# Peptides against a protein of PDB entry 4ASU, part 120

Target 1, 270 residues: chain A of PDB entry 4ASU
Amino acid sequence: ATLKDITRRLKSIKNIQKITKSMKMVAAAKYARAERELKPARVYGVGSLALYEKADIKTPEDKKKHLIIGVSSDRGLCGAIHSSVAKQMKSEAANLAAAGKEVKIIGVGDKIRSILHRTHSDQFLVTFKEVGRRPPTFGDASVIALELLNSGYEFDEGSIIFNRFRSVISYKTEEKPIFSLDTISSAESMSIYDDIDADVLRNYQEYSLANIIYYSLKESTTSEQSARMTAMDNASKNASEMIDKLTLTFNRTRQAVITKELIEIISGAA
Target 2, 83 residues: chain B of PDB entry 4ASU
Amino acid sequence: FTFASPTQVFFNSANVRQVDVPTQTGAFGILAAHVPTLQVLRPGLVVVHAEDGTTSKYFVSSGSVTVNADSSVQLLAEEAVTL

## One batch from the design tools (peptide; made by RFdiffusion4, then SolubleMPNN)

Design b2_p15_8_s3 (from b2_p15_8, 4 letters changed)
Fold by OpenDDE base, seed 4:
Structure b2_p15_8_s3 (fold): chain B 270 residues (1-270), chain C 83 residues (1-83), chain A 15 residues (1-15)
Amino acid sequence: as target 1 above (270 residues)
Amino acid sequence: as target 2 above (83 residues)
Amino acid sequence: DEEEEELEKKLKELE
């Protein structure tokens, strides 16, 4: 490599480092906000899931329609955030298919579709885009919930897959159940709630779905920002190391060039 | 008793004496050992009666309320404000 | 989005 080549590469990497450092700071700020907003969201979301946990709602084996909702975002540069969700979605889909169930997929965030479109295109119902630019709101979740309910796919049971935030350095891909109105209404464990008006139950389920989606979005967002911060930090470090290496190479190459020039001068071989 | 909105937590697994909630079918009071039920909130006043005798009032929008067999209660409002 | 993809490619080259 010529001195010019090395210099060019150095400049490029330095610029990349500046970008990654800036992105790290932005991610850090977004993370801090996300974490703050996750606290109430978690209480809210976990509260919404309490019924399903306590009632131990089971879907009859004869019911075959299963919905998988993967939650991530449109944005990259966040490590394994998207691939982790996609991996679990694939695994779940395969398991369900092996069990003879029909599987449909919804992607929250374009990255899910980007990863799964070739292998699972026929199973996709809808992909929600424009996720991740702004902090998710309950309104956003409601829109997703409504669209899901209006999709025409009459699922019996579903799985929402998302990254749960654990710490700034850790997230875990998790699955939470989604149940159709029919499944809930027919569940034996729900008999203690049997005096519930059908319209009330329907509305309740709509809220439940929105609540769970909202919760998943908040968990996902926090995880994503944290992961991005880490990824950008790692990138910055890698860039720094490369800069050091290239600088050494530059110095060595420069010396070699000088030596060569001197030899040419001395030898008269111009 | 858990009472939260998407953005704010008012009660988290707290013990309360009574919670009055506005539902689509009417307001009802949730007491200890209330029968399990699922309800949908209407815009209105939530009144929480603490064990110490204090009463807190909240205005809520739409949402849900769950009373479980174990007497746990989840009041989840889309929007809620302290009065 | 294109900028992010480009950056991703560049970052992979650093790894």
Scores: peptide ipSAE 0.292, ipTM 0.936, DockQ to the pose 0.914
Fold by OpenDDE base, seed 1:
Structure b2_p15_8_s3 (fold): chain B 270 residues (1-270), chain C 83 residues (1-83), chain A 15 residues (1-15)
Amino acid sequence: as target 1 above (270 residues)
Amino acid sequence: as target 2 above (83 residues)
Amino acid sequence: DEEEEELEKKLKELE
């Protein structure tokens, strides 16, 4: 490579490093906000899931319709955030299919569709886009919940798959259950609850679904921002290493050119 | 007793004496060892009676309340403000 | 989105 080539590449990589550093800072700011907002959201969401855990809601074996909701975003450059969710979705779908279940998929965030479009296109009910630019709100979750309930797909049970935030350096892809109104209503374990009006139960289920979706979005967002911060930091470090390598190459090449010129002068061949 | 909105936590696994809630079927008080039930909130006042005798009031919009067999209570409001 | 795709391409060159 010529000195000119090396210099051009150095300039390019330095520019990349500036961009990744800037993105790291932006991700850090978004992470700080997300983590703050996750605290109450987690209490709220976990509280919503408490019924299903405590009542031990079970779906009969003869029920075959299963819904998978994958939660991520539209935005890339966040490590394995999207692929982790997609991987678990694929695994779950395969297991359910092997068990003779009918599987449908909802993607929250365009990246889910991007990863699964070729292999699972026919199973998708809907994909929600425009996720990840702004923090998710309860209104957003309500829209998703409403769309699901109005989709016409009468699932028996479902799974919402998302990345749970553990720390700034760690997340874990998890699954939480989603139950249809019919499944909840017919569950034997619900018999201990006082006589519940059908309309009340329907409304309760709608809130529950929205709550769980909201919770998953908040967990996902926090995980994503932390992962992006890490990814951009790693990219910046990689750029730095490359700059060092190219600088060494530049210096070597420069010395070689000088040496060659000196030899030509001494020999009189120039 | 847990009382939270999506953006704020008021009580987290706390012990309280009584919680008065406004529900679609009517307002009722949740006491110790209340029977398991599910209700949906209507806009109105929530009153929490603490063990120390203090009371706090909140206005809630909508949401749900769950009383479980283990006496745990989850009050989840879409919006809630302290009064 | 396009900007991110471009950046992703560039970042792969660093690996």
Scores: peptide ipSAE 0.278, ipTM 0.927, DockQ to the pose 0.933
Fold by OpenDDE base, seed 2:
Structure b2_p15_8_s3 (fold): chain B 270 residues (1-270), chain C 83 residues (1-83), chain A 15 residues (1-15)
Amino acid sequence: as target 1 above (270 residues)
Amino acid sequence: as target 2 above (83 residues)
Amino acid sequence: DEEEEELEKKLKELE
């Protein structure tokens, strides 16, 4: 490589490093906020899931319609955040299909669609875009829940798949159940609950769905920002190493050029 | 007893004597060993009676309340404020 | 988000 080539490459990588460092700082700020907001959201979301855990709601085997909701975002450069969710979605879809279930998919965030478009396009009901630029609100979750409930797809049960935040360096892709109103209403395990008005149960289920979606969004957001921060940090380090290598190469090449020129002068060559 | 909104936690797995909640069917008190039930909240006052006799009041908008067979209670409001 | 895609491509070049 010529000195010119190396210089051009150095300039390019230095610019990349500036960008990745900046993105790291932005991600760090967003992570800090997300983590603060996740604390109450987790209590809220886990609380909402308590009924399903305590009641041990089961779906009859003859019910075949299953909904998978994958939760991520529209934004890239966050490591394996999207691929982890997609991988588990694929696995779950395959398992359900093998069990004779009909599977439909909802993607929260455009990245889910981008990954699964080729292999699962026919199973998608809807993809929610414009996810990830701002922190998710309960209102956002409610909109998603409402859209799902009004989609016309009468699922029996479902799975919401998202990345649960563990620490700044770790997340875990997990699955939580969602149930249709009919499934909840007909569940034998619900018999211990006092006579519940049908309208009350419907409203309760709507809140439950919104709550779970909100929870998943908050977990996903925190995980994503943390992962992006790490990814950008790694990229910055990689860039730094490359800059060092290229700088050494530049210096060696420069010395060689000078030496060659001196030899040419001494030898009388052009 | 867990009482939370999406943005704030008021009680997390706490032991309380009684919780009064406003539901669409009317206000009711949740005591120890209350029968399992599901209710939807209406805007109104939540009153938490602690074991030590202290009472805390909250205003809630909408949401849900769950009383499980194991006496666990989840009060989940969309919005809630301390009074 | 074209900028993000471009950055992704550039980052791959660092590998």
Scores: peptide ipSAE 0.289, ipTM 0.935, DockQ to the pose 0.933
Fold by OpenDDE base, seed 5:
Structure b2_p15_8_s3 (fold): chain B 270 residues (1-270), chain C 83 residues (1-83), chain A 15 residues (1-15)
Amino acid sequence: as target 1 above (270 residues)
Amino acid sequence: as target 2 above (83 residues)
Amino acid sequence: DEEEEELEKKLKELE
């Protein structure tokens, strides 16, 4: 490599390092906010799921329609955030199909669609875009919930797959159940709740769906920002190491060039 | 007893004496060992009666309330403010 | 999105 080539590469890597450092800082700020906002969201979301856990709602085996909601975002450069969700979605879809279930997919965030569109395009109902630029709100979750309920797909049960935040360096892809109104109303374990007005139950279910979506979005966002922060930090470190290596190479090459020029002058070969 | 909005937690697995909630079917009080029920909140006042006799008031916009067989209660409001 | 993709490609080259 010529001095010019090395210099060009050094310049490029230095620029990349500047970008990754900046992105790290931005991600760090977003992470801090996300983590703060996740605290109440988790209590809220876990609270919403309490019924399903306590009632141990079971879907009859003859019910075949299953909905998978994958929660991610539109933005890249966050490590395995998107691929982890997609992997879990694929696994779940395959298992359900093997069990004779009909599977439909909703993607929250464009990255899910990008990963799964080739293999699962026929199973997608809808993809929600414009996720990840701003922190998700309950309003956003409500919109998603409403769209799902109005999609015309009458699922029996479903699963929402998202990355649960553990720590700044750890997340786990998890699955939580979602149930249709019919499934809840017909569940034997819900018999103790039978004296509920149908309209009330419908509204309750709408809130439940919005609640779990909101929760999943908050977990996903926190995980994503943390992962991005880590990814950008790693990138910055890698860039730094490469700069050091190239600098050494540059110095060595420069000396070689000088030596060659001196020899040419002395020998009269120039 | 858990009482939360998407952005704020008021009670987290707390023991309370009574919670008065405004529901679409009417306001009712949740006491110990209340029968299991699911309700939807209407805009109104939530009153939490603590075991120590303290009463706290909140305004909620909408949401849900769940009373489980194990006496656990989840009050989940879309929006809630302390009064 | 294109900018992110370009950056991703560049970052892969550093690995």
Scores: peptide ipSAE 0.296, ipTM 0.937, DockQ to the pose 0.905

Design b2_p15_8_s4 (from b2_p15_8, 4 letters changed)
Fold by OpenDDE base, seed 1:
Structure b2_p15_8_s4 (fold): chain B 270 residues (1-270), chain C 83 residues (1-83), chain A 15 residues (1-15)
Amino acid sequence: as target 1 above (270 residues)
Amino acid sequence: as target 2 above (83 residues)
Amino acid sequence: MEEEEKLEEELEKLK
């Protein structure tokens, strides 16, 4: 490579490093906010899931319709955030298919569709876009819940798959159950609850679904921002290393050119 | 007893004496060892009676309340404010 | 999104 080529590449990488550093700072700010907002959201969401855990809601084996909701975002540059969710979705879909279940998929965030479009396109009911630019609100979750309930797909049970935030350096892809109104209504374990009006139960289920979706979005967002911060930091470090390598190459090349010129002068060949 | 909105936690696994809630089927009080039930909230007042005798009041919009067999209670409001 | 894709491509070159 010529000195000119090396210089051009150095300039390019330095610019990349500036961008990644800036993105790191932005991600850090968004992470701080997300983590703060996750605290109440987690209490709220876990509270919503408490019924299903405590009542031990089960779906009969003869019920075959299963819904998978994958939660991520539209935004890249966040490590394995999207691929982790997609991987678990694929695994779950395969397991369910092997068990003779019908599987449909909802993607929250465009990245899910981007990863799964070739292999699972026919299984997608809907993909929600415009996720990740702003913090998710309960209104957003309600829209998703409403769309699901109005989709016409009468699932028996489902799974919501998302990245649960553990720490700034750790997340874990997890699955939480989603149950249809019919499944809840017919569950033997629900018999201990006082006589519940059908309309009440329907409304309750709608809130439950929205609550769980909201919770998953908040967990996902926090995980994503932390992962992006880490990814951008790593990118900045990689850029720094490359700059060092290229600088060494530049210096070597420069010395070689000087040496060659000196030899030509001494020899009189120039 | 857990009482939260999406953005704020008021009680987290706390012990309380009584919680009065406004539901679609009517307002009722949740006491110790209340039978398991599910209800949907209507806009109205929530009153929490603490073990120390203090009472706190909240206005809630919509949401749900769950009383489980283990006597745990989850009050989840879409919006809630302290009064 | 396009900008991010371009950046991703450039970042892959750093690996």
Scores: peptide ipSAE 0.208, ipTM 0.921, DockQ to the pose 0.922
Fold by OpenDDE base, seed 5:
Structure b2_p15_8_s4 (fold): chain B 270 residues (1-270), chain C 83 residues (1-83), chain A 15 residues (1-15)
Amino acid sequence: as target 1 above (270 residues)
Amino acid sequence: as target 2 above (83 residues)
Amino acid sequence: MEEEEKLEEELEKLK
């Protein structure tokens, strides 16, 4: 490599390092906010899921329609955030298909679609785009919930797959159940709730769905920002190491060029 | 008893004496060992009666309330403010 | 999106 080539590469990597450092700081700020907002969201979301855990709602085996909601975002540069969700979605879809279930998929965030489009395009009902630019709100979750309920796909049960935040350096892809109104109303374990007005139950289910989606979005966002922060930090470190290596190479190459020029002058071969 | 909005937690697995909630079918009080029920909130006042006799009032916009067989209660409001 | 993809590609070259 010529001195010019090395210099060009050094300049490029230095620029990348500046970008990654900047992105790290932005991600850190977003992470701090996301973590703060996750605290109440987790209580809220876990509270919403309490019914399903306590009632032990079971879907009859003869019910075949299963909905998978994958929760991620539109933005990259966050490590394995998207691929982890997609992997879990694929695994779940395959298992359900093997069990003779009909599987439909909803993607929250364009990255899910990007990963699964080739293999699962026929199973996608809808993909929600423009996720991840701003912190998710309950309004956003409500829109998603409403769209799902109005999609015309009458699922029996479903799963929402998202990254649960553990710590700044750790997240876990998890699955939570979602149930249709019919499944809830017909569940034997819900018999103790039988005196519930049908309209009330419908509205309750709408809130429940919005609640779990909101929760998943908040977990996902926090995980994503944390992962991005880590990814950008790693990138910055890698860039730094590369700069050091290239600088050494530059110095060696420069010395070699100088030596060659001196020899040419002394030998008269110029 | 858990009472939360998407952005704020008011009670987290707390023991309370009574919670009065505004539901679409009418306001009712949740006491200890209340029968399991699912309800939807209407805009109105939530009143939490603590074991120590303290009463707290909240305004909620909408949401859901769940009373489980184990006497756990989840009051989940879309929006809630302390009054 | 294009800028992020370009950056991703460049970052992969650094690994």
Scores: peptide ipSAE 0.229, ipTM 0.931, DockQ to the pose 0.910
Fold by OpenDDE base, seed 4:
Structure b2_p15_8_s4 (fold): chain B 270 residues (1-270), chain C 83 residues (1-83), chain A 15 residues (1-15)
Amino acid sequence: as target 1 above (270 residues)
Amino acid sequence: as target 2 above (83 residues)
Amino acid sequence: MEEEEKLEEELEKLK
C-alpha cells in the first residue's frame, strides 16, 4: 500500500470512529430514557400477562393455526438484537411446522423481514415499518394490535418474540403467548371466568394484545439501545486499534520511501 | 393489587381494602376474595381504599381489570391521573 | 437507511 492509500484509510477510519463515538452517546441517551420508561411498562405488561400465567391457558392440539410476532426495529448497528429474534422465530416456526401447525409471521420492524424474507416470505402476513426512530407509545402498540386483529388470519395461538432487557450488557430473547378470543373462551381453565360477557371478553383481549405488544416494544427498545451503545463502543475501540496499526504501517512505509529515494539519488538513477 | 398505566405505576402488588372501578357494565367494588372476573374499564373514577383507611382517587380512561382466583387484581388503564 | 448499511459494512471490515 502506498502512503496515499494508508493516509486515505486512516482518514476514513478516523471518521468512522467519530461517527461511532457520536452514535454511542446518542444510544446512551436513548437507553437512559428507554430504561426509565420500561419500569412502568414492565409492570403494565406483566400485569397484562398475569391472567394467562395464572389460568394456564392451553390451546387444544387440534388447533393448527399459529401466529409468530417478532419484535425488533428498522434500525441496525445494534449487535445481535435482530438476529436473535429472527433465530428464535425460525426455531419456533420449524418446531410448529414439525408439529403439523400452520405458521404465519408478523414482523414488527423492517429488520425482521430483511432477515427472513427469503426463507419465510410465504408465511409473512405483514411487516410493520417505521419502528425504532421514536420511543414506542401505547398508540403504536394499539395500531399494531388492531392491524393484527384485522389481518383476517384466524390464529388459535400466537407467540410474541422479543428481547427482554436484563441489564446494560445483557438481554434475553423471550417468547410470550398470544391467544385468540376463541381459544380463551374455550379454555377449561377459564371456567371460573365464564360469567363474562362475550363483548367484554373481546374488548379485554384487544387490550391484552395491545398491552403485550406495548410491553414487548418497550423491552425491545431498551435492549436495542443498550446493544447499540455496546456495539458502537466496540466499533470505536476496533477503530482505535486499526488507527494505531495503520499509523505504524504509515511510519514504516514513509521510512521505506525515504530510503528508496535516497538510494536513487545516490545511485544516480533518474 | 396492581394499578398501572403504560407510563405510570400507582400500585404494584399492594394490599388494599377495596378498589372501586368504573366498568362498562357499571361501577363495582373489588373486595378481598372477590369472585374472579374480567372487566373493561370505562372512563371514570377509580377509588382505592387502603388498609390504613386512606382513600385515593384516580381518573382513568379505557382499560381492563382482572380479578384472579388468588385475589390478585390487575387494573390496567390506558391513561390514568391522580385526583 | 443506506447510510446505516454502509456504515455497517465498514464496521464489519474493522472487525
Scores: peptide ipSAE 0.196, ipTM 0.930, DockQ to the pose 0.892
Fold by OpenDDE base, seed 2:
Structure b2_p15_8_s4 (fold): chain B 270 residues (1-270), chain C 83 residues (1-83), chain A 15 residues (1-15)
Amino acid sequence: as target 1 above (270 residues)
Amino acid sequence: as target 2 above (83 residues)
Amino acid sequence: MEEEEKLEEELEKLK
């Protein structure tokens, strides 16, 4: 490579490093906020899931309609955040299909559709875009829940797949169940609950769905920002190493050029 | 007993004597051995009676309350404030 | 928010 080529490459990588460092700082700020907001959201969300765990709601085998909700965002540059969710969605869809279930998919965040479009386009009901620019609110979750409930797809049960935050350096893709009103109403395990008005149960289910979606969004957001922070840090370090290598190459090449020129002068060559 | 909103936790797996909640069908008190039930909250006053005899009051907007067979209770409000 | 999007775009242009 010529000195000019190396210089151009150095300039480019230095600019990349500057950008990745800036993005790291932005991600760090967003992570700090997300982590603070996740604390109450987790208690809230786990509390909402308690019924399903305690009641051990089961879907009859003859019921075949299953909904998969994948939760991520529209934003890239966050490592394996999107691919992890998509991978588990694919696995779950395949398992359900093998069991003779009908599977439909909802993507929260455009990245889910971008990954699964080619292989699962016919299974998509809807994709929610404009996810990840701002912290998710309960209102956002309610909109998603309402859209799902009004979609016309009468699922029997479903799975919400998202990245659960573990630590600044770790997340885990997990699945939580969602149930239709009919499934909850018909579950034998619900018989121990006092006579519940049908309207009350419907409203309760709507809150439950919104609660779970909200929880998943908060877990996903925290995981994503943490992962982005790590990814940008790694990119910055990699850029730094490359800058060092190229700088050494530049210096060696420069010395060689100077030496060659001196030899040409001494030898009388052009 | 767990009482939380999306943005704030008031009680997390706490032991309480009684919780009074406003539901669409009316206000009712949840005691230690209350029968399992599901209810939807209406805007109103939540009163938590602690084991030590202290009482805390909260205003809630909407949400749900679950009483399970194991006596676990989840009070989940969309919005809640301490009074 | 807008700043992050700009940074992402710039990064993409440099790749």
Scores: peptide ipSAE 0.162, ipTM 0.926, DockQ to the pose 0.278

